# Peptides against a protein of PDB entry 7BDX, part 185

Target 1, 212 residues: chain A of PDB entry 7BDX
Amino acid sequence: EMGAAACTLLWGVSSSEEVVKAILGGDKALKFFSITGQTMESFVKSLDGDVQELDSDESQFVFALAGIVTNVAAIACGREFLVNSSRVLLDTILQLLGDLKPGQCTKLKVLMLMSLYNVSINLKGLKYISESPGFIPLLWWLLSDPDAEVCLHVLRLVQSVVLEPEVFSKSASEFRSSLPLQRILAMSKSRNPRLQTAAQELLEDLRTLEHN

## One batch from the design tools (peptide; made by RFdiffusion4, then SolubleMPNN)

Design b2_p20_3_s1 (from b2_p20_3 with E6Q E13A T14R A18L E20A)
Fold by OpenDDE base, seed 5:
Structure b2_p20_3_s1 (fold): chain B 212 residues (1-212), chain C 212 residues (1-212), chain A 20 residues (1-20)
Amino acid sequence: as target 1 above (212 residues)
Amino acid sequence: as target 1 above (212 residues)
Amino acid sequence: DPLAEQLLAEGLARVAELLA
């Protein structure tokens, strides 16, 4: 309980750039983010048996951890730190996104996807995550999720890949061969206006890439 | 482990006034400080049997909690919050200081005493803690500690009481009847210059009060 | 992003695009 409360407060205050800089400027940052990955992994591995009540202290704790990572990744120095010094955490997030079933731990998936999206704002970050083994299949796996928020954040991450020619060119063949076009088209007709817009924009970007 | 790491980071960043304001401005502050008291109490109660390695994750976690309370109490709005909304935490700190033996959990004692000293900067805070049952006996109990840092912070807290006529007048009879003058005199001869100075200043303040 | 907006409104998380 107390750990979850403390971590939740840390998540809240990490919305400040100055707090992120303070976290990273300390000698505890490396250890913290190393343990963060391990903790998130342990949590996801524990889900196979028990319907973890989404409102458990453990769930809240892991959500707060994912939120902290997201807020760190929102800052330029935080992105640089993650990509240079905490690659294992990024690898863990990618792995966990693959291990979770459609509809499982939706909120955690969204936070993890938001963190990856923030990392993708840096070209070095985008290169790193996109060159991860199984990245393209992972995107399509995640796009099979019934949750609109999960799908929205997947589409945003896909767009980050598509909009960067240097990154897209490396995966273009795999991307084109496995693109779930019918699923994206279905999302462009969603009643969720954000999902609809994201899907439409991606379809437009994809069309532009075919004509070039 | 992860809880201690998160709480330690929160302690570090709580050195900023802006972070303290952010903690207190959130809807989680009351719950956090409520659980903080309970957690500290549970830790101290667990010490009766096992030599808790001072370097345990649990010890580090509780030190970080006490550090956060100290940093909150260092800020004007934090003092107001503690005295108005978290009195149970202050009561718990006072109780724990009484339950700990001389030389036991020295670092925690110092942090708790620092938090009480910070609270005492506000007249309302000083009134509240000084009017707590057994406060004067507690000060003398703590002054029996062999640790110079514990004794230093006790002397500073005693000085806060002595320098406030409105507070001192209420306890003057009990204070004078139980004053460990010989112990304070011994401290004024300490090789620790900070302890020596604090004891000398207190003795001077006490002399001034007798001549008035 | 309603979730991002909600998280921001709660002061819990930030998205880098919202910082630009």
Scores: peptide ipSAE 0.026, ipTM 0.786, DockQ to the pose 0.049; fails the geometry check
Fold by OpenDDE base, seed 2:
Structure b2_p20_3_s1 (fold): chain B 212 residues (1-212), chain C 212 residues (1-212), chain A 20 residues (1-20)
Amino acid sequence: as target 1 above (212 residues)
Amino acid sequence: as target 1 above (212 residues)
Amino acid sequence: DPLAEQLLAEGLARVAELLA
């Protein structure tokens, strides 16, 4: 209980750039983000057995951790830190996104996807995550999720890849061969306006790349 | 482990006034400080049995909590919040200071005394803590501690009482009758310059009050 | 999950805008 409350407060204040700088400026940052990955992994592993209530203190704690990572990745120095000094955490996030079944831990998926998207804003971060083994299959696995928010954040991450020629060129063949076009087309007709727009924009970007 | 790390980071960033305002501006502040008191109490109760290593995750967590309270009390709005909305926490801190034996959990005592001192900077806070049952005996109990830092922070709190006529007048009789004068005189001869100065100043303040 | 939605709303996860 108390741990979740403290971590939730830390998440809230991490929306400040100055707080992110303060977190990273301390000698504790490396240890904190190392344990973060382990804690998130431990939580996801615990889900394969008992239906942990989504509202548990443990779930709240893990959501706060994922939120902190997201907020750190929203800042330039935070992205640099994650990509340079906390790669294991990024690897863990990618792994956990693969380990979770469609519809499982939707909110955690959204937060983790948001963190990866924020990391992808810098070219070094985008290169790192996109060059991760199984990245393209992972995107399609995640795009099979029934949740519109999960799918939205997947599409945003896909768009970040597609819009970066240096990254897209490396994976273009695999990307084109495995593209779940029918799924994306279905999303472009979604009643969810954000999902609809993201799917339409991605389809336009892909069309532009095929004509070039 | 992770909880202690998160709480320690929260403690570090709580040195900022803006972070304190952010903590207090949320609807979670009341709950957080409610659980804080309970957690600190639970920790102190656990000490009566097993020699919990001072360096345990639990100890670090509790130190961070006490540090957060101290930093909140360092800010005017934080003092107001504690005295108006988290009185149970102040009561708990006073109780825990009484429950701890001389030499036991010295670091926690120092942090708790610092928080009480910070609360005492406003007249409402000083009145509240000084009017707590057993406050004067508690001061002398704490002043029996072998640790110079504990004694220093006790003397600072005593000075806050002595320098406020509205507060001192209410307890002057009890204060004078129970004053551990020999102990304070011994502290005025301490090799610790901070303790020495604090004891000398307090003795001067007390002499001034006797001549008036 | 209403609690998760509340946590998301309260945590105000900053999404860095792509600097165009």
Scores: peptide ipSAE 0.032, ipTM 0.783, DockQ to the pose 0.102
Fold by OpenDDE base, seed 1:
Structure b2_p20_3_s1 (fold): chain B 212 residues (1-212), chain C 212 residues (1-212), chain A 20 residues (1-20)
Amino acid sequence: as target 1 above (212 residues)
Amino acid sequence: as target 1 above (212 residues)
Amino acid sequence: DPLAEQLLAEGLARVAELLA
């Protein structure tokens, strides 16, 4: 209970750039993010057996942790920190996104995808995550999710790859050969305007890449 | 472990006035401070049976909580919040200071005393804590502590009472009749310069009050 | 990356998402 409350407050204040700098400027940041990854992994591993109520203190705790990572990744110094000093956490997030079944732990997936998107703002971060083993299959696995928010944030991450020629060129063959085009086309007809727009923009970007 | 790490980071960033405002501006502040008091109380109640290693994750967690309260009380809006919306927490802190034996949990006592001192900066806060049942006996109980830092922060709190005529006048008779003068005189000869100075200043203030 | 920071400040890069 108290841990969830404290982490939730820390999440809220981590929306400030100055707070992120203060968190990272201390000697405790490395330990915090190391334990964060372990805690998130432990939570996800526990899901297969117990109907963990999505509103449990443990769930709220892990959501707050994922939120903190996202907010840290939203700041330039935070991205640099994660990519240089907390790669294990990024690897853990990618792994957990693969371990979760479609429709499972949607809110956590969204937060983790947002964190990866924020990391992808830097070329170094984008290179790191896109060069991760099984990254392209993971994107398609995640895009099979029934949840519109999950799909939206997957599309945004895919778009980050497509918009960076230096990254896209390395995986273009695999990307083109495995692209779930019909799924993306279906999303471009979604009633969710954000999902619809993201799918349309991605389709436009892909068309541009086919002609070049 | 993760809770202690998160609370420790929250403690660190709560040294900023803007962070305190952000914490208090949210709808989660009331719940957080309610659970804080309960957590601190549960920890203190657990001490009589288990040699809780002072360096345990639980100890660090409670120290961080007390540190957060102290930092909140260091800001005007934080004092106003605590005195108006979290009186139960202040009552808990006063109770826990009475429950702890001399020499027991020194670091926690210091942080709690610092929080009360910060609250005492406002007349409303000073009135509230000084009108608490058993407040004067509690001050003398705490001043019997072998720890110089505990004694220092007790003297500072006593001084806050002495320097406020509106508060001191209400308890002057009890205060004068129970004052551990010999103990304070002994502290004025301490090798700790901060303790020595605080004891000297208090003795000077008390002499001024005897002549008026 | 100073270039990435500049591009973000100018709104020319991908927008980071902050959550409360």
Scores: peptide ipSAE 0.023, ipTM 0.788, DockQ to the pose 0.029
Fold by OpenDDE base, seed 4:
Structure b2_p20_3_s1 (fold): chain B 212 residues (1-212), chain C 212 residues (1-212), chain A 20 residues (1-20)
Amino acid sequence: as target 1 above (212 residues)
Amino acid sequence: as target 1 above (212 residues)
Amino acid sequence: DPLAEQLLAEGLARVAELLA
C-alpha cells in the first residue's frame, strides 16, 4: 500500500519538467528505472489469465511507475536519458506489450504506449524502438486489441514511424507487406472520435507516401 | 526495493516548495500521510533490540518517508496541512520518539525531530505538539540519547518552546521542575560545535527567562 | 517542429497524470 501511494505521488509531481529534471539529476535515477522495468515485468508475469484487479495496490503501483516513465519521456532530457541510459527499460516495455493478451491490462498498455510515443519524438528514440526485433509485428498485435484507447496510441506510434522518412525507409518493405489496412480502415469508421481521427490521419499519411 | 527507490526519489524532489505544493494539492495527500504514520510505526514495532540495518530497504524506505514529512513541514502550507489534516501523523511521530531507546534508530529520530522542529515554526504547530501528553518528559528522554545529532535537534525543539512566551508560560512550571540542567551544561562543553552552540544558546535563553 | 512535438509530449504527460 505505501509503495503504491508513494509512487502515485511521484507520478503526480513528475508532470512538471522541473521534477523530471530533479529525478534525472540525482544519482538514483539509473537504479530506479532499472527496478521499474523489473517490477513491471514481475507484475505482468504474475497475471493469471485476463482477470486484473485494476484497483489493487499492485496495479496502482505499476500504473504509477508507467506514468512516471511517460512523464520522463515527455521532456527532451528525459528522452535522452531513457534512450542513452535506460535501454533495458525500453526493451522491457516492448516485451511486456507483446506478452499481454488483447484486452489484458489495458490501462498499463496505454501508459506504456504513451511512453513509447514520447520516446519516438526524438529521432534517436524512434530509431531505437523501431529497430527493436519484432517491432512491426508488435504494432499489429497491439492494433488487434479491442480497446479503443490502446488502438489510438498504437496508431499514434505508427504515425511517428510513418512521418519520419529515415525510419520508415528502413522498414517500408515489411511495413507495406504486413499493414493491417482493413483494420485501420475499420478504425477510421469508429464511433470513438479520437480513434477515428487518428486512423484517418494515418491513412492520409500512408496515401501521401505511396505517391512519393 | 522498488518502494524504497520511489520514496527516495519523492523525498529528493520534495526539497522544492513547488513539489510540496503539488503533493498537498492532490487528492491523495491525506491517504499518503496516514499510511506514512502507520508504516513508520510498523517499522519501529518490528525492531528487536538496538540492532538496525541502516542500509536495508526497509530502513531506507522509512527514512525517505520521514524526509518527505520534514520537507513538507519546511514550508508554510505544509505545516498548515500537517497541523490541520494530519494530526495523527504528528501524534505518531511523538509516540515513536518515545518508543525508541536511546541510541536506537538515530537517523530516524533525527528526521522525526527535524519534522517536529519545522512544525514548531508555526504557533499553531508548536501549540499542538507542546500540548501533547508527555511532551516535556519526551524531550528529556530524547536528550538522554548518546547521539549528538539527536541531542542537537532536541535542543532546537526545546529552544522553539522557550522562545515562544505563549507556549512556554503554559508549561513553565513543569519545564523548570524537570529541566536536566546538568545534561544541558554538559552539552555546552561538547566537542561537537553544533551541539555546543545549541546548548549555549538555550542556556542563554533560559537565563533571560529567569530574569523576566 | 520541435516545439509542437514537445507540446504534444507534454499533452500526453498530462493525460497520464489524469489516469493517476
Scores: peptide ipSAE 0.023, ipTM 0.784, DockQ to the pose 0.048

Design b2_p20_3_s2 (from b2_p20_3, 6 letters changed)
Fold by OpenDDE base, seed 2:
Parts: sequence; C-alpha cells; structure tokens
Structure b2_p20_3_s2 (fold): chain B 212 residues (1-212), chain C 212 residues (1-212), chain A 20 residues (1-20)
Amino acid sequence: as target 1 above (212 residues)
Amino acid sequence: as target 1 above (212 residues)
Amino acid sequence: DPLAEELLAQGLKRVEELLA
C-alpha cells in the first residue's frame, strides 16, 4: 500500500519539468529506471496465474512507474536520458507489449505506448525504438487489441514513424507489405472520435507517401 | 527495492516548496500521510526481533518517509497541513520516539525529531506537540540517548518550547522539577561543537527565564 | 533536436503528460 502511494505521488509531481530534472540530476536515477524495468517485467510475468485485480496495490504501483516514464519522456532532457542511459527500459517496454495478450493489461499497455510515443518525439528515440527487432510486427500485434485506447496509441506511434522519412524509408517495404489496411480503415469509421481521427490522419499520411 | 527507490526520489524532490504544494494540493495527500504513520509504526514494532540491518530496503524506505515529513514541515502550508489534517501522524512520531530504546534506530530518531522541530516553528504546531501527553518525560527519555545527534535535536526542540512564553508557562512547573540539568551541563562541555552550542544556548535561555 | 521542435510547433507531434 505505502509503495503504491509513494510512487503515485512521485508520478503526479513528475508532470513538472523541474521535478524531472531533479530526478535525472541525482545519482539515483540510473538505478531507479533499471529497477523500474525489472519491476514491470516481474509484474507482467506474474499475470499468467490468478487475475491480479487491476485495482491491486501492485498494479497501481506499476501504473505509477509507467506514468513516471511517460512524464520523463515528455521532457527533452528526459528523452535524452532514456535513449542514452536507460535503453534497457525501452527494450523492456517493447518486450512487455509483445508478451501481453490482446485485452490483457490494457491500462498498462496504454501507459507504455504513451511512453514510447513520447520517446518517438525525439529523432534519436524514434530511430532506436523503430529499429528494435520485430517492431513492425509488434505494432500489428498491438493493433489487433480490441481496446480502442490501445489502438489509438498504436496509430499515433505508427504516425510518428510515417512522418519521419529517414525512419520510414528504412522500413517502408516491410511496413507496406504487412500493413493491416482493412483494420485501419475500420478504425477510421469508429464511433470513438479520437480513434477515428487518428486512423483517418494516418491513412492520409500513407496516401501522401504513396504519391511521392 | 523499488519502493525504497521511489520513496527516496520523492524525498529528494520534496525539498522544493512547489513539490510540497503539489503533494498537498492533490487528493492523495491525506491517505499518503495516514499510511506513512502506519508504515513507520509497523517498522518500529518489527525491530523487537532480528536486527533489521540499517541498510535494508525497509529501513531506507522508512527513512525516506521521515524525510518527506520533515520537508513538508519545513514549509508553512506543510506545517498547517500536518497540524490540521495529519495530527495522527504527529501522534505516531511522538509515540515511536517513546517506544525506541536509547541507541536504537538513531537515524530514524533524528529524522523524526527534525520533523517535530519543523512543526514547532509554527505556534499551533508547537502547542499541539508540547501539550501531548507525556511530552516532557519523552524529551528526557530521548535526552538520555548516547547519540550526540539525537541529543542535539532534543535540545533544539526544548529550546523551541522555552522560547515561547505562552507554551512554556503551561509546563514550566513540570519542566523545572524534572529538568536533567546535570545532563545538559555535561552536553555544554561536549567536544561536539553543535551539541555544545545548543546546550549552552538552552542553559542561557533557562537562566534568563529564572531571573524574569 | 530541431526537427522534433519543428514537429511540435506544427502540432504534428504532441507531448503526452500523465497525472495520477
């Protein structure tokens, strides 16, 4: 209980750039983000058994950790830190997103995807995650999720790749050959306006790339 | 491990007034400080058994909690919050200081005493803690500790009481009748310059009160 | 990253912040 409460408070205050700088400027940052990845991994590995209630202290703790990573990645120096000094954490997030089944740990998936999206704002971060082994298959695995929020954040991450010609050119062949176009077209007709807009914008970006 | 790391980071960033305000402005503050007291109490109760190594994750976690309380109490709005909304935590700290034996959990004693001292900066806080049952006997119990830092922070807390005539007048009779004068005189001759100065200043303050 | 800043300025990329 106390761990979850403390981590939740840390998550809340990490929305401030000054707090992110304070976290990263200390000598404890490297250890903290190393243990963060390990803790998230341990949680996901434990899910094969009894349905850990989404409301458990453990789940709240892991949500807060994912939230902290997201808030750190929202800051330029935070993105630099993650890509330069905590790549193992990024690798862990990518792996965990692949290990989770469709509909499993939806809230955690969303938080992890948000963190990856923030990392993708930086060209160096985008290159790192998009060049990870199996990244494109992972996107389609995640896009098969029945949850609209998961799909939304996958589409946003895909858009970040498509909007960077240098990154997209390296994977364009694999991307075009495996693109779940019918799924994205279906999302462009979703009643969820955020999902609908994201799918439509991505389709427009893809069309623009085919004509250039 | 992760809990201690997260709480330690929260402690570090809580040195900022803006972070303290953010912690207290949220809807989670009351719960956090409630659980803080419970966690500290559970830790102290567990010490009757095997010497929990001072370097354990649990001890580091509790140190960070005590540090957070101290940093909150360093801010005017934090003192107001503690005295108005988290009195049970203050009661817990007073109780734990009484439950610990001389030389036991010295570092935690120091942190808890620092938090009480910060609370005592506010007249309302000083009144609350000094009017707690057994407060004066508790001061002398703590002053019997062989640790110079414990004794130093007790002397500072005693000085806060003595410097407030409104507070001191209510307890002056009990204070004078139970004052471990020989112990304080011995401390005024300590080789520790901080302890020496604190003891000498307190003796001067007490002499001034006897002549007025 | 000047390109990231440009994309942010154009609204093509948006920072996500999470509150607890």
Scores: peptide ipSAE 0.058, ipTM 0.819, DockQ to the pose 0.033; fails the geometry check
Fold by OpenDDE base, seed 1:
Structure b2_p20_3_s2 (fold): chain B 212 residues (1-212), chain C 212 residues (1-212), chain A 20 residues (1-20)
Amino acid sequence: as target 1 above (212 residues)
Amino acid sequence: as target 1 above (212 residues)
Amino acid sequence: DPLAEELLAQGLKRVEELLA
């Protein structure tokens, strides 16, 4: 309980840029983010057995960890830190997103996708993520999720890729050949306005790329 | 491990006034400080058995908790919060200081004493602490500790009492009758310059009070 | 990353911040 409470407080205060700088300026950051990945991995591996109650201390703890990573990635120096010094954590997040089944740990998926999206703001971060083995298949796997929030954050990450010609050009052939166009078209008709907008914007961006 | 790492980071960033305000401005603070007291109590109760290695994750976690309380108490709004909304935590700290034997958990004692000293900066906090049952006997119990750092922080807390006439007048009779004067005189001859200075200043303050 | 800053300023990328 105490660990979850402390981690939740740390998550809340990590929304401040000054707090992120303080975390990263210390000698404890590397260890913290190393253990973060391991803890998230251990949690996901435990799911194949007992349906962990979404409201358990363990779940709340892991949500807070994912939230901290997201808030760190929201800051320029935080993105640089993650891409330069905590690549193992990014690799872990990508792996865990692949390991989770559709509909499994939806809230955690959303938080992890948000962290990757924030990392993708930097070209260096986007390159690192997009050059990861199986990245494009992973995007389509995640887009098969029945949850609208998961799909929304996948579409946002896909948009980050298509908006960067330097990155998109390297994967354009694989991207075009495997694009679940019918799924994205269905999302553009969603009753969820955020998902609908994200799908429409992505479809417009894709049309622009077909004419170039 | 992860809990201790997160708590240690939270301790580090809590040295900032803005972080303390962020912690206290949220809806999570009351729960956090409630559980903090319980966790510290559980740790102290576990000491009567296995000599917990001072470097254990559990020890580091509890040190970080005590450090957070100290940093919160360093800020005016933090002192007000502790005295108004977390009195149980203050009561717990006083109790734990009484439960620990001389030489036992020295580092934790110092951190707890530092937190109480910070609380004592406010007259409201000083009144609350000094009006606690057994407060004066507790001070003398703690002053019997063989550790110079423990004794230093006890003397600082004693000085906070004697410097406030409104508080000291209520306890002056008990204080004068039970004062371990010979122990304080011995400390004024310590090779530790911080302890020596604190003991000398307290002796001067006490002499001034005897003439009034 | 000057490109990242430009994309943020244009609203093409939006930082996700999560309050606990």
Scores: peptide ipSAE 0.058, ipTM 0.819, DockQ to the pose 0.033
Fold by OpenDDE base, seed 5:
Structure b2_p20_3_s2 (fold): chain B 212 residues (1-212), chain C 212 residues (1-212), chain A 20 residues (1-20)
Amino acid sequence: as target 1 above (212 residues)
Amino acid sequence: as target 1 above (212 residues)
Amino acid sequence: DPLAEELLAQGLKRVEELLA
């Protein structure tokens, strides 16, 4: 309970760039983010198909951790830190996204995807995550989720790949061969306006690439 | 472990006034400080004479909590918050300082005393803590500690009382009747320069009050 | 989102909203 409360406060204040810089400027950052990955992994493994009490202190704790990572990744120096010094955490996030079943731990999945999206703002970060083994299959696995918010953030991450020629060129063959086009087209007809827009934009970007 | 790491980071960033304001501006502050007191109390009760592994995660966690309280109390709005909305925490700190034996949990004791000193900067805070039942006996109990840092911060807190006529007048009789003058005089001869100076200053302040 | 447009103009991708 106390840990969850502290992490929640830390999450809230980490919305400030100066706080992120303060976290990263300290000698405790490496340890914190190392343990963060371990904690998130342990939590996901503990769920073992049980109905997650989403409102539990444990869940709130892990959500706060994921939120902190996201806020750190929102800042240029934070991205640099994560990519250079906390790659294990990125690997863990990718692993956990693969381990979670469609519809399972939706909120956590969204937060993790948001963190990866922020990491992808940095070209070095995008290169790192996109070159991770099984990254493209992972995207499609996640895109099979019934939750609109999960799918939205997957599409945004896919767009980050598509919009970077250097990265896209490396995976273009696999990407095109496995692209769940029908699924993306279905999303472009979603009643959820955010999902609809994201799917439409991605489809437009893909069309542009086919003509080039 | 993760909780301790998070709290330690929160402690570090709480050194900023803007972070303190952010913590207090949120809707989670009351809950956090309520649980903080409970957590500190539970920790102290758990020690039950056992050799505290000062380097344990549990200890670090509680130290970080005490540090956060201290940093909050260092800011004017933080003092106002603690005195108006978190009095239970102040009561808890006073209780814990009384429950700990001389030489026991020295670091925690110092942090708690530092927090009370910061609270005492606010006249309302000073009034509140000094009017707590057993406050004067508590000061003398703490001043019997063999640790120089504990004694230093006790002397500083005593000085806060002595330097405020309105507060001192209310307790002057009890204060004078129970003053451990020999102990304070001994501290004025300490090889620890900080302790020596604090004791000397207090003695000078006390002499000034006797002549008035 | 004017902030997102400004970031894009600076050659940065749109940052996710800071989470509180």
Scores: peptide ipSAE 0.049, ipTM 0.800, DockQ to the pose 0.034
Fold by OpenDDE base, seed 4:
Structure b2_p20_3_s2 (fold): chain B 212 residues (1-212), chain C 212 residues (1-212), chain A 20 residues (1-20)
Amino acid sequence: as target 1 above (212 residues)
Amino acid sequence: as target 1 above (212 residues)
Amino acid sequence: DPLAEELLAQGLKRVEELLA
């Protein structure tokens, strides 16, 4: 319980850029993020198909960790830190997103996707995650999720790839050949307005790329 | 391990007043500090005369918690919060300081004493802790500790009491009757310059009170 | 990454910040 409470507070205060800088400026950051990845991995492996107790201390703890990572990635120096010094954590997040089944651990998926999206803001971060083995198939796997928030953040991450010609050009052939266009089109008609808008914008961006 | 790492980071960033305000401005502060007291109590009860492993995750965790409390108490709004909303934590700290033997858990004692000293900066905080049952005997118990840093922080806390006439007047009779004067005099001759100075200053303050 | 900051400033990318 105490660990979850402490992590939750750390998550809350990590919404400040100054706090993120303070975390990263210390000598404990590397170890913290290394253990974070291990902890998240252990949690996901423990689920073994059981229904997650959303309110468990363990769940709250892992959510807070994912929140901290997301807030760190929201800051330029945080993105740089993660890509340069905590690659294993990013690899772990990508792996965990692949290990989770559709509809499983929705909240955690959302938080992890938000962190990846934030990392993708920087070209170096975007390059790193998009060059990860199985990245494109992973996006489509995640886009099969029934949860609108998961799908929203997947679409946003896809958009980050599409908006960077240098990155997109490297994966364009695989991307085009495997694009779940019908799925994205269905999302553009979603009753969820955020999902609808994200899907529409992505479709427009993709159309622009086909004409160039 | 992860809990200790998270608490350690939270401790580090709590050195900022803005972070303390952020912690206290949230809805999780009360619960956090309640559990903090329980966690510290559980740790102390588990020691059962065994030599504390200073480098254990559990020790580091509890040290970080005590550090967070200390940093919160360093801020005016933090002192107010602790005295108004987390009295049980203060009571627990006082109790734990009484439960620990001389020379036992020195580092934890120092951190807890630092937190109490910070609380004592405000008149309301000083009143609260000094009116706690057995407070004066507790000070003398702690002053019997062989550790110079423990003794230093005890002397500083005693000085906080002495420097507030309103508070001192209520306990003056008990204080004078039980004062370990010879012990304080011995500390005024300590090879530790900080302890020496603190003891000398306290002796001067006490002399001033005898003449008024 | 100056380009990233420019894209953020233009609203082409949006930072996700989370409160606990």
Scores: peptide ipSAE 0.032, ipTM 0.825, DockQ to the pose 0.032; fails the geometry check

